# Designs tried in a protein design run: peptides against a protein of PDB entry 3T6J. Part 36

Target 1, 375 residues: chain A of PDB entry 3T6J
Amino acid sequence: PIVESYIGFIESYRDPFGSRGEFEGFVAVVNKAMSAKFERLVASAEQLLKELPWPPTFEKDKFLTPDFTSLDVLTFAGSGIPAGINIPNYDDLRQTEGFKNVSLGNVLAVAYATQREKLTFLEEDDKDLYILWKGPSFDVQVGLHELLGHGSGKLFVQDEKGAFNFDQETVINPETGEQIQSWYRSGETWDSKFSTIASSYEECRAESVGLYLCLHPQVLEIFGFEGADAEDVIYVNWLNMVRAGLLALEFYTPEAFNWRQAHMQARFVILRVLLEAGEGLVTITPTTGSDGRPDARVRLDRSKIRSVGKPALERFLRRLQVLKSTGDVAGGRALYEGYATVTDAPPECFLTLRDTVLLRKESRKLIVQPNTRLE
Target 2, 372 residues: chain A of PDB entry 3T6J as posed
Amino acid sequence: PIVESYIGFIESYRDPFGSRGEFEGFVAVVNKAMSAKFERLVASAEQLLKELPWPPTFEKDKFLTPDFTSLDVLTFAGSGIPAGINIPNYDDLRQTEGFKNVSLGNVLAVAYREKLTFLEEDDKDLYILWKGPSFDVQVGLHALLGHGSGKLFVQDEKGAFNFDQETVINPETGEQIQSWYRSGETWDSKFSTIASSYEECRAESVGLYLCLHPQVLEIFGFEGADAEDVIYVNWLNMVRAGLLALEFYTPEAFNWRQAHMQARFVILRVLLEAGEGLVTITPTTGSDGRPDARVRLDRSKIRSVGKPALERFLRRLQVLKSTGDVAGGRALYEGYATVTDAPPECFLTLRDTVLLRKESRKLIVQPNTRLE

## One batch from the design tools (peptide; aimed at target 1 I85 H145 R267)

Design b2_p16_3_s2 (made by RFdiffusion4, then SolubleMPNN; from b2_p16_3, 5 letters changed)
Fold by OpenDDE base, seed 3:
Structure b2_p16_3_s2 (fold): chain B 375 residues (1-375), chain A 16 residues (1-16)
Amino acid sequence: as target 1 above (375 residues)
Amino acid sequence: GSVSFETGLPEVAFAP
């Protein structure tokens, strides 16, 4: 078998300032069959990057073909096991040297195992569909998140010699209609500038890319979905995201006004964006469970994903990228923290919903490190 | 970067 491994100070999620890496390592074997889908995605990546909602001037100058493999993890040492990974975590290196993507296939398989009776916050009519397509839709989301999320966008940089990696005279900010007024100076990085919001902001951008591009027929075709199946995969992917946004409230600490998990904060932000879009796209309804205690239901109107959801996500995603590219920390923080704010204001009453989420909280899954053998 | 939809992930402070 083909063995993959890495070790070192890799992810900075545990650093409040997003700079210092946490020690992490894994040993895994390549799943050749599952890797084939991701290889097809890589083959289409250059074209799909052009579908993202920002000008080419805000995208990398040259596409560097990355490696993308599906892995079955044998051993993972760290505070948590991800479903997918994109490395290195340096935007400048991604732009100039390239990057590698992995999907942790057997981790995803564990995540897919859900009992219908334990599935919270979904309407009964959606539960069977959700169970059927959660896995496949998440495969799509992980692939897009890593390859075209983390792997997309350009940072505007002025190097130590004063040279710019963009034309100051011709590049226009699509949000303002003006020339570029801010950039990264020598020694400045994404993490150093955006600090406390850097990790979650980037995860939000990557998740948004996934939702946005999963609407593209070519993406679904790459993963082997056509017709009604493709539409169901799209629906479940979006449904899973809005549900995750509600579940995310578990990781908010009201007393400290802070979030404890970067990805969950990101998913809550996306939920807020889609709620703001209105027009009945997303509805969260407090209910009473069979036990007589508080419950809730998330509803996503399938017919409004393209007409209402996509445009809202497009505008939001473009703003995220433009602010990232230009190093506009003030604008980026204002935007992101605005959507990440949790209050009990109507109509959503998120703090009240948080109580419901905590009430319905399931026990944490235990992931056991496996053994393997050749027969 | 990474992605996961699992709950019960590690807790970390984003702001002091």
Scores: peptide ipSAE 0.027, ipTM 0.713, DockQ to the pose 0.271
OpenDDE base, seeds 1, 2, 4, 5: peptide ipSAE 0.024, 0.022, 0.027, 0.022; ipTM 0.707, 0.684, 0.725, 0.685; seeds 2, 4 fail the geometry check

Design b2_p16_3_s3 (made by RFdiffusion4, then SolubleMPNN; from b2_p16_3, 8 letters changed)
Fold by OpenDDE base, seed 4:
Structure b2_p16_3_s3 (fold): chain B 375 residues (1-375), chain A 16 residues (1-16)
Amino acid sequence: as target 1 above (375 residues)
Amino acid sequence: GSVAFETGLPEVVFEP
């Protein structure tokens, strides 16, 4: 088998300022069969990048074919085991040198396992569908998240000699219709500028890319889904995201007005975006469980995903990228923190919902290192 | 970056 490993100070999620990497490492074996799907995704990446809702001028100047591999993890040293990884985490390096993507296949396999009776916050009619397609939808989402999420976009930079990596005269900000007015100076990075919101913001962008591009038939075809199956995968992927947005409330600390998990914060933001879109796209309904205690249900109107959800996500995602590219911290913070705010304001009453989420919280799943054998 | 999910690792059998 092909063995892959990495080690170092890599992910900065645990740094409040998003700068200092946590020591992390893994040893894994390549899953050749699953890697083939991701290779097809890589083969389509250049075309799919064009489907993202920003001008080519906000995308990498030159497409650099990345590696994408499905890995079965043997050992993982870190604070948590992800389902997917994109490295390096430096945008300047990503756009000039390239990047590598991995899907942690056996991690996802565990995530696929769901007991119907323990599945919270879904309508009964959605539970079986969710169970059936959660795994496949995760594969799609992770692939898109890593390859086309983290792997997309350009930072506008002025180097130490004063040269720009973009044409100041011709590049137009699609949000303002004006020329580019801000950029990264020499020595400035995404993390250094956006600091406390950098990690979650980037995860939100990546997750949004996943949702947005999973609507594209080519993506689903790559993963082997067509017809009704493809539509179900889309639905479950979106449903999973909005559900995750609700579950995310567990990771919010009201007393400190902060989030303890960047990905969950990102998912909550996406939920807020989709709720804002209105038109019955997403509905969260407080209910009473069989135990007589508070519960809730998340409903996603399948018929509104493309008509309501996609446009809302498109606008939001474009704004995320434009603000990132231009280094507009003020604008980016205003946008992101606005959606990341958790209050008890009606109609959602998120703080009250948080109590429900906590009440229905399942015991933490143990992450157990596997054994492996060759036969 | 990465995508985190609440999950564990199962025992797996690898082929060369």
Scores: peptide ipSAE 0.051, ipTM 0.633, DockQ to the pose 0.265
OpenDDE base, seeds 1, 2, 3, 5: peptide ipSAE 0.034, 0.031, 0.045, 0.030; ipTM 0.684, 0.648, 0.630, 0.648; seeds 1, 2 fail the geometry check

Design b2_p16_3_s4 (made by RFdiffusion4, then SolubleMPNN; from b2_p16_3, 7 letters changed)
Fold by OpenDDE base, seed 1:
Structure b2_p16_3_s4 (fold): chain B 375 residues (1-375), chain A 16 residues (1-16)
Amino acid sequence: as target 1 above (375 residues)
Amino acid sequence: GSVAFETGLPEVARAP
C-alpha cells in the first residue's frame, strides 16, 4: 500500500493567537478509490475557483495544482484528529509553492456512526436522509473546504522593496467600489494580523466555500451524484452545517466570552448568516423532549437554499475574502465578531439554546487506532 | 488548516 505521513509543528489552533504550532504527526494508507474522486476535483479546481464570489484580482495569480489524497489513518499523534488537512499553513507558501490536501477517510467514518435514536436537533423526517447522506456530503464538504477553501484567495502584499503584487491603479474593491487601500506589509501574515480570529475566520471562509460550491452541478458530478441524489447531498450538507452551528454552542464559554474551538465557532457564524437571511430558510425551534426536558429542532427549507441561502452566503463569503485580501483587520474583526457574538436575544435566544445543547450533549467518541495487515 | 468534526474536539481558548 501507499503510505503517507507528516510530522512537525503544524496546526496553531491551540494557540489563542494562532501563531504557535502544535506538534502533530500521522501515518496513513492511501485509499485509492476515494482519492480518485479528489483527483477529479483537483482537475476541475482551476475552473471552480472562478466560480467563487470575488473578482479574479482577489484570486491567486497562478494556479498551482495541488495533490489531494484520501487517507486511512493508521496512527495519529495530536490533540485532535481532523477530517481533512491542507498544508502548509502559510498563505505565502500556498500561493507560491503549492499545497497538499488530504481527507482522513476513516475519521469521517467514525463520525458517520450515529444512532438514529440519539441524533439530536433534527426533525424526524430528516433523520433517515441525514444518516444516509451525512457521509457522502462530508466527503464533498471536506474536499471543497480543503482544496478550494483553504486553497483559494490572494493576499495583497507590498514587499520589502515597495513593490505590490497587485495593480494599485486598476484593482477595485468590490465592496467599496474604490481602489485598494490596505494590504499586507513585508513580514505581515494572515495570522499575525488577524491574530485571535485568524483560525476561526479562515475555517469559516473554507466552510462557506464548501457550502457555496457544493451547489455547483460539476462538483456533485465529480463525486458521483446526480439528480435527486445530488440534491439530497446538497440538502444534507447544508443541514449538517446549520445543525453544527447549533452544536457549536457547546464550545462557547459565556463567562469568558470566548470560543474553545475554531471550526465550531466558524459554523456558528455561518448559522447566524443563514438565519439573518430570513425568509424561512433556517428555523430553530425550542421543543420539549420525550423526557420532558428542553430540546430543539433545526429546520432547513431545501427549496430556499439557492434562492435565499446562496445569495446570503455569497455576500458574506465575498466580504470575508475581500477583508482577508486587503488585510483589513478592523473590518474583518467587526464582521466576524458580529456574527460570532452569542447573546440571549430573541428570537433565537442562543444562550438558552446553549443550555439545551449541553443537556443533549452526546458522549465523547473514542477514537481507536486501527490494526492493519497486508494480504 | 483542517476540518474537525462536531463533537469531542479539543478545547482551545480563543476570543471571538
Scores: peptide ipSAE 0.031, ipTM 0.677, DockQ to the pose 0.258
OpenDDE base, seeds 2, 3, 4, 5: peptide ipSAE 0.029, 0.044, 0.033, 0.029; ipTM 0.642, 0.689, 0.701, 0.662; seeds 3, 4 fail the geometry check

Design b2_p16_4 (made by RFdiffusion4)
Pose (drawn by RFdiffusion4):
Structure b2_p16_4 (pose): chain A 372 residues (1-112, 116-375), chain P 16 residues (1-16)
Amino acid sequence: as target 2 above (372 residues)
Amino acid sequence: FDPIAHAPAGEYFPVP
């Protein structure tokens, strides 16, 4: 459509329980030139789903070209303006017929060297160079194969299923599936507090995982003297964001105030656990004399250590999503999402520095439409 | 409109 639109109570992020949606609406025009560079990603999108750490039976049944667009926003009502979105928010539809992927083009043109805190003098160079371009990659993957992948196991009214039970097996356990989503049950209705952050974490992780693929970069025009940097800046940005996320964590209530930031911190912790000097947090001192920190990500160890930690992570997340296992999902997540002062990081002590170097986000003014 | 959501919208936000 020339004009793309949508509205309703949709994104469930701001419900303390995680079910009730917040009202919003948007009207934006579809840009053509930048969209083809996405429709490409859609064309070859079919294969990639099978590169995911879980078997094809643990994935959605068919596939689709649901849609991927680049939208110049006219009116976006509500609290915020996301960079990209995958909707509608009803999973059943995501599997049965389809969904849509939206990359808002003109919001980006808005959001783009001393404020590059927690990096090094190198780094921020590659950051300034490859952040913008890599942003499209991470978004595309986050939206398309982030939530585009995965399958829900649901018990239909009768004792039958939406799948064949005897032929499905859990790689982690080896048994046959003993858990699932029953009638009326949904992602939010079960995982609740964690559902948003957990699902986002899975999407971003698949983002990095497939951001390691040559083909996707060929789609975005990255290879050779190119294919490096973008991947690096992407991962580096993920780990740095994992650091900044401490600002949005409330230690007194032992509560996270956001899904994305919490998820990013979780991915950071998983990478830190992979160890092997791949990632480091140093309690440095800024030129101003106050406290500070430097995030160190060894790029040569990306495929040898970090990737395994990823696909094992995604495998577990997805496995617990399909069977709808809340116990395992939480125990596996809230454990990773825990914030403490234990070394050799002391995140409780780091959080202060994160708050000192903290940033307040900008404001996006919007145009109106007068009727003549 | 029904305010009861079933899953996240899958929004993405840039890192500062």

Design b2_p16_4_s1 (made by RFdiffusion4, then SolubleMPNN; from b2_p16_4, 5 letters changed)
Fold by OpenDDE base, seed 4:
Structure b2_p16_4_s1 (fold): chain B 375 residues (1-375), chain A 16 residues (1-16)
Amino acid sequence: as target 1 above (375 residues)
Amino acid sequence: FDPLATAPAGAYYPDP
């Protein structure tokens, strides 16, 4: 078997300022069968990057073919076990040297395990579909999230000699219609500039890329889905995201006005974006459970995903990228924190919903790492 | 141990 490992100070999620990496390591075995799907995704990456809602000038100048492997984790040392990883985390290195993606397949498998009776916040009509397609949709989402999410976009940089990595005269900001007015100076990084929002912001961008690109038939074809199955995978992927946005409230601390988990914050932001789109795309309805206690239901109108959801996400995702590329911290913070704000304002009453989420919280899943043998 | 406690910028964590 092919064994992969990594170790070091890699992920900065636990640093409030997004700068200091947490010591992390894993040992894993390559899952060749699942890796084949991701290899096909890599083969299409250059084309799929063009589908992202920003000009090529905001994308990497040269496509560098990354590695993408599905891994079965034997051991993982860290504060949390991810389902996917993209490294390195430095955007400048990603755009000049390349990157590697991994999907932690057996971690995903654990995440896929859901009992119908324990599945919260979904309509009954969606539960079976959700259970059926959660796994496949998650594979799609993780692949897109890592490869085309974290693996996309360009930072505009002025080096120590004053040279720019973009043409100041010709590159236009698609949001303003004007020339580029800000960039990263020598020594500045994504994390150093965006600091407290950097991790969650980037996760939000990556998740948004996943949702956005999963609508593309080529993506579903790569993963082996066609026709009604493809549509169901899309639906469940989006449904999972909006549900996750609600579940995310567990990770918000009202007393401190902060989020404890960057990905969940990101998912809440996406929920807010899709709620803002309106037109019945997403509905969260407080209900009463069979126990007589508060409950809730998330409804996603399948018919509105492309007509309402996609355009909303497109605009949002473009803004995320433009602000990231230009190092516009003020604009980026205003945008992101606006959507990340949790209040009890109607109609959503998110703080009240949070109480419901906490009430319906299930016991934490225990992840037991496997053993393996050669025969 | 909370598997979702840490969400590295380059890592995808599933929802709980």
Scores: peptide ipSAE 0.143, ipTM 0.726, DockQ to the pose 0.270; fails the geometry check
OpenDDE base, seeds 1, 2, 3, 5: peptide ipSAE 0.058, 0.091, 0.120, 0.030; ipTM 0.630, 0.705, 0.723, 0.661; seeds 1, 2, 3, 5 fail the geometry check

Design b2_p16_4_s2 (made by RFdiffusion4, then SolubleMPNN; from b2_p16_4, 8 letters changed)
Fold by OpenDDE base, seed 1:
Structure b2_p16_4_s2 (fold): chain B 375 residues (1-375), chain A 16 residues (1-16)
Amino acid sequence: as target 1 above (375 residues)
Amino acid sequence: MDPLARATAGAFYPDP
């Protein structure tokens, strides 16, 4: 077997300042079959980047093709186990040595081991489909998220010598129709400028890229899905995201107006975007469970994903990218924090829903090192 | 930290 591992100060999610990495490590075995799908995705990356809803001028001048591997994790030491990783996180190393994407494939199996009868917040009619396609759909999402989400977009920069990495005279902001009015100055970075929202904002962008591009037939084909299966994978991927947006409320602390998990905040934002799209695309309905206690149902109209969801996500995703590229912190913060705000305003009453989410929360699972054998 | 190098938390178990 091909064994991969890493160890070091890597992820900063537990740092209040979002800058210092937590010491973590993993040992994993390469899943060759799934890795082949991601390799095909990598091979199509440059083409798929053109499908993203921003002008080429807002995309990287040259795509740096990474390696992408699916891993079955044997052990993971850290505060949290991700489904996918883009490493290293060190700017200097990424620029000089390159980077790698990995999907931690077997993590999903544990994460979504909930029994059908305990699967929360879904309509009964969706549960079987959700269970069937959650894994495959998430593989698609992880691949797109890491490779084309985090792997996309350009920052407009003026270097220490005053030179720009874009043509100030010809590049037009697609949102304003005007020339570029802001950029990153020498020494400024995404994290330094966007600060408290930077991590979640970027995760939101990456997740949005996943949802947006999973609609592309080529993507589904790469992963081996066609026809009705492809449509089901799309549906379940979007359904999972809107459900995740609801579940995300667990990680909001009302008393502190604080999000404790960047990815969950991102998913809530996406939920809000899709709810705002209206037209019956997404509906969250408070209900009463069989136990007589509060419950809820999230419904996604699959027939409206392309007609209503995609355009809404397109507009939102483009705005995320444009604001990111131009270093427009004020605009970016206004946009993102607007969608990240949790209130009890009708019709959604998110703070009330949060209580329901907490009430219906599944007990945390322990992920234990598996037994492995060589053949 | 590189803002473009992250982990996705679709199956993320954060510490309490």
Scores: peptide ipSAE 0.040, ipTM 0.632, DockQ to the pose 0.174
OpenDDE base, seeds 2, 3, 4, 5: peptide ipSAE 0.029, 0.059, 0.026, 0.069; ipTM 0.611, 0.668, 0.682, 0.687; seeds 2, 3, 4, 5 fail the geometry check

Design b2_p16_4_s3 (made by RFdiffusion4, then SolubleMPNN; from b2_p16_4, 6 letters changed)
Fold by OpenDDE base, seed 3:
Structure b2_p16_4_s3 (fold): chain B 375 residues (1-375), chain A 16 residues (1-16)
Amino acid sequence: as target 1 above (375 residues)
Amino acid sequence: FDPLATATAGNYYPDP
């Protein structure tokens, strides 16, 4: 439909246990031009799934083609406004009726309406490029995140009858080199097993898929980028992610050792992964602002994205998927919480950086209901 | 579709 809406208890991000939904509602209008790009992405999804860094045995046996639409939101009621949505969240409905992906295009426009002089934590040489390509790069990221992030991966399951959805004799865990030793039993779900880290972990996986697959030329072609433009879109997408990882510190509460936003926690984890890769890929440098107060700069070496960044992300993303597929909660928690830990240990001194982030925090944007007109 | 897989739906970007 040209006008789309939903209402109800939909997302469980505000539930510490990931079970109880928050009441949300929106009304939106279809953006036909942008929707066409996402339709092309859907058409290539089955092939792109093969590019993900895990064995086919860890991927879904069959890809169910979803709808993907770009929407301009007229109204949204909830604690937060998403840039993208994958619905419904009910697995039974997804199986029987399918699912839909949406990109909320005008939400992106609002989110990135930052004046150059107010853009924090970037090198001056990157600011204009960032402003120019932030929107387009995010369109790519959202598309990949929703469709191929949330839409990818297989859970190993033993059903109520004792049957497995994988061959126990032949499927090998690529991390251990051994046969599969754990799986989801009847009644167990992703959320029930991984509980407090489930939402953020999954968002991290989806964001990582976006960064990883945006390096594929076919993806950029689908969105209409080639040559130097494609490289700039890739660069800005990765730059945005590492910047977001720094900004994420706002949503960490040191006194409680917890995160208040699942997506921001995910982005911090990715930043930590890319920092760990070393070799000058990502650098965060504390500085002094023109006002004499603490500041910081994030630098991403574009020439090392493929040589250093991609392999690091590949290994991490594979580990995320393998642990998810096998229902290895202990391993998954150890991995994810390890990267999600915020300390003041050198060289990064993240708690100190958090103070800088809070100091440089931008004013909250007011998002109000727009109107539409016939011309 | 894996019936035991739960995907988060929202790609939220809260205001700073």
Scores: peptide ipSAE 0.075, ipTM 0.681, DockQ to the pose 0.315
OpenDDE base, seeds 1, 2, 4, 5: peptide ipSAE 0.036, 0.114, 0.039, 0.072; ipTM 0.643, 0.693, 0.659, 0.692; seeds 1, 2, 5 fail the geometry check

Design b2_p16_4_s4 (made by RFdiffusion4, then SolubleMPNN; from b2_p16_4, 6 letters changed)
Fold by OpenDDE base, seed 5:
Structure b2_p16_4_s4 (fold): chain B 375 residues (1-375), chain A 16 residues (1-16)
Amino acid sequence: as target 1 above (375 residues)
Amino acid sequence: FDPLATAPAGSFYPDP
């Protein structure tokens, strides 16, 4: 078997300022079959990057082909086990070795094993479809999230010598119609500049890229889905995201006005964006469970994903990227924190919904380290 | 290779 490992101070999710890495490590085995799908995605990445909703001037000048593998984790040491990883986060290593994307396949597989009777917040008609396509849709989402999410976009930079990596005279901000007014100076990074919102903001951008590009037929073909199956994968992927946005409320602490998980905050933001789009795209309905206690249902209108959802996500995703590229912290914070705010205002009454989410919370699954044996 | 071009991160999907 092909064995991969990593170790070091890598991820900074536990740092409120997004700067200090936590010590993490894993040992894994390459899943060749799933890796082949990701290799096909990598082969199409340069073309797919052109489908993202920002001008080429806001994309990388030169495409560098990254590695992408699916891994079955044997052991993992850290505060949490991710579904996917884009590494390294070290500048010196990125300069010499480039980027690598990984999907932790067996971690995802554990998450897929949800019993129908325990599946919360979905309509009965959606449960079977959700169970059937959750796994495949996750593979698509993780692949897009890591490769084309985290792997996309350009930061406008002025180096120590005063040179710009963009043409100040010709590059236009698509949101304002004006020349670029802000950029990163020497020594400034995404994390250092955006600080407390950097991690969640970037995860939100990456998740949005996944939802947006999963609508592209070529992506679905790469993963082996065509026709009705492809449409079902799309639907379940979007449905999973809006459901996740509701589930995210578990990770909000009202008393402290803070989020405890960057990815879940990101998913809540996406839910808010799609709710704002209106037109019946997403509906959250409070209900009463069979136990007589509060419950809720999330509905996604399949027929409105492309007509309502895609345009809304396109506008939002473009704004995220433009603000990121230009280093506009004030604008970025205003946008992101606006969508990340949790109140009890009608019609959604999110704080009330949070109580419902907590009432319906499933027991945390235990992930057990697998054993390897010589046969 | 521009190390400032993107912001790599991990992706976590908690159990529902």
Scores: peptide ipSAE 0.061, ipTM 0.650, DockQ to the pose 0.303
OpenDDE base, seeds 1, 2, 3, 4: peptide ipSAE 0.032, 0.059, 0.022, 0.099; ipTM 0.669, 0.695, 0.670, 0.730; seeds 1, 4 fail the geometry check

Design b2_p16_5 (made by RFdiffusion4)
Pose (drawn by RFdiffusion4):
Structure b2_p16_5 (pose): chain A 372 residues (1-112, 116-375), chain P 16 residues (1-16)
Amino acid sequence: as target 2 above (372 residues)
Amino acid sequence: SYGAADSPLPVAFEPP
């Protein structure tokens, strides 16, 4: 459609429980030139789902060209203006017929070297160069194969299923599936507090995972002297964001104040666990003399160490999502999401530095439409 | 589930 639109109580992020949605609405026009560079990603999107760490039976049944667009926003009502979105928020529909992927083009043009804290003098160079371009990649993957992948196991009214039980097996355990989503049950209704952050974490992780693929970069025009940087800046940005996320964590309530930032911190911790000097947090000192930190990500070890930690992570997340296993999901997540002062990082002590170097986000003014 | 690529930025309407 020339004009794209949507509205309702949709994104559930701000409900302390995680079920009730916050009202919003938007009207934006579809840009053509930048969309083809996405529709391309949609065309070849089919194959990639099978590159995911879980078998095809643990994925949605068919596939689709649900849609991927680039929208110049006219009116976005509500608290915030996301860079990209995948909706409607009803999973059942995501599997049965389809969903949509939205990359807002003109919001970007808004959001773009001393404020590059927790990086090095190198790095921030590659950051300034490849952040913008890589942003499209990460968004595309986050939206398309982030939430586009995965399958829910639901018990329909009768004792039957939405799938064939005897032929489905859990790779982690080896047994046959003993858990699932029963009638009326949904992602938020079960995982609740964690559902948003958990699902986002999965999406971003698939983001990096498939951001390692030559094809996607060929879609975004990145290869050779190009294919490097973008991938690096992407991962580096992910680990840095994992560091900045401490600001949005409340230690006194042992509570996270956001899904994205928490998820990013989790991915950071998983990478840190992979070890092998791939990632480091150094309690440095800024030129101003105050405290500071430098995030060190060895790029040569990206495929040899980091990737395994990813696909094992995604495999677990997805496995626990399909069977709807809350116990394992939490134990696997809230354990990763835990914030403590234990070395050789001391995140409780780092958080202060993160708050000192903290940033306050900008404001996006919006135009109106007068009736003549 | 709802998916957003990044945490949203704040917005405001311009007065008429």

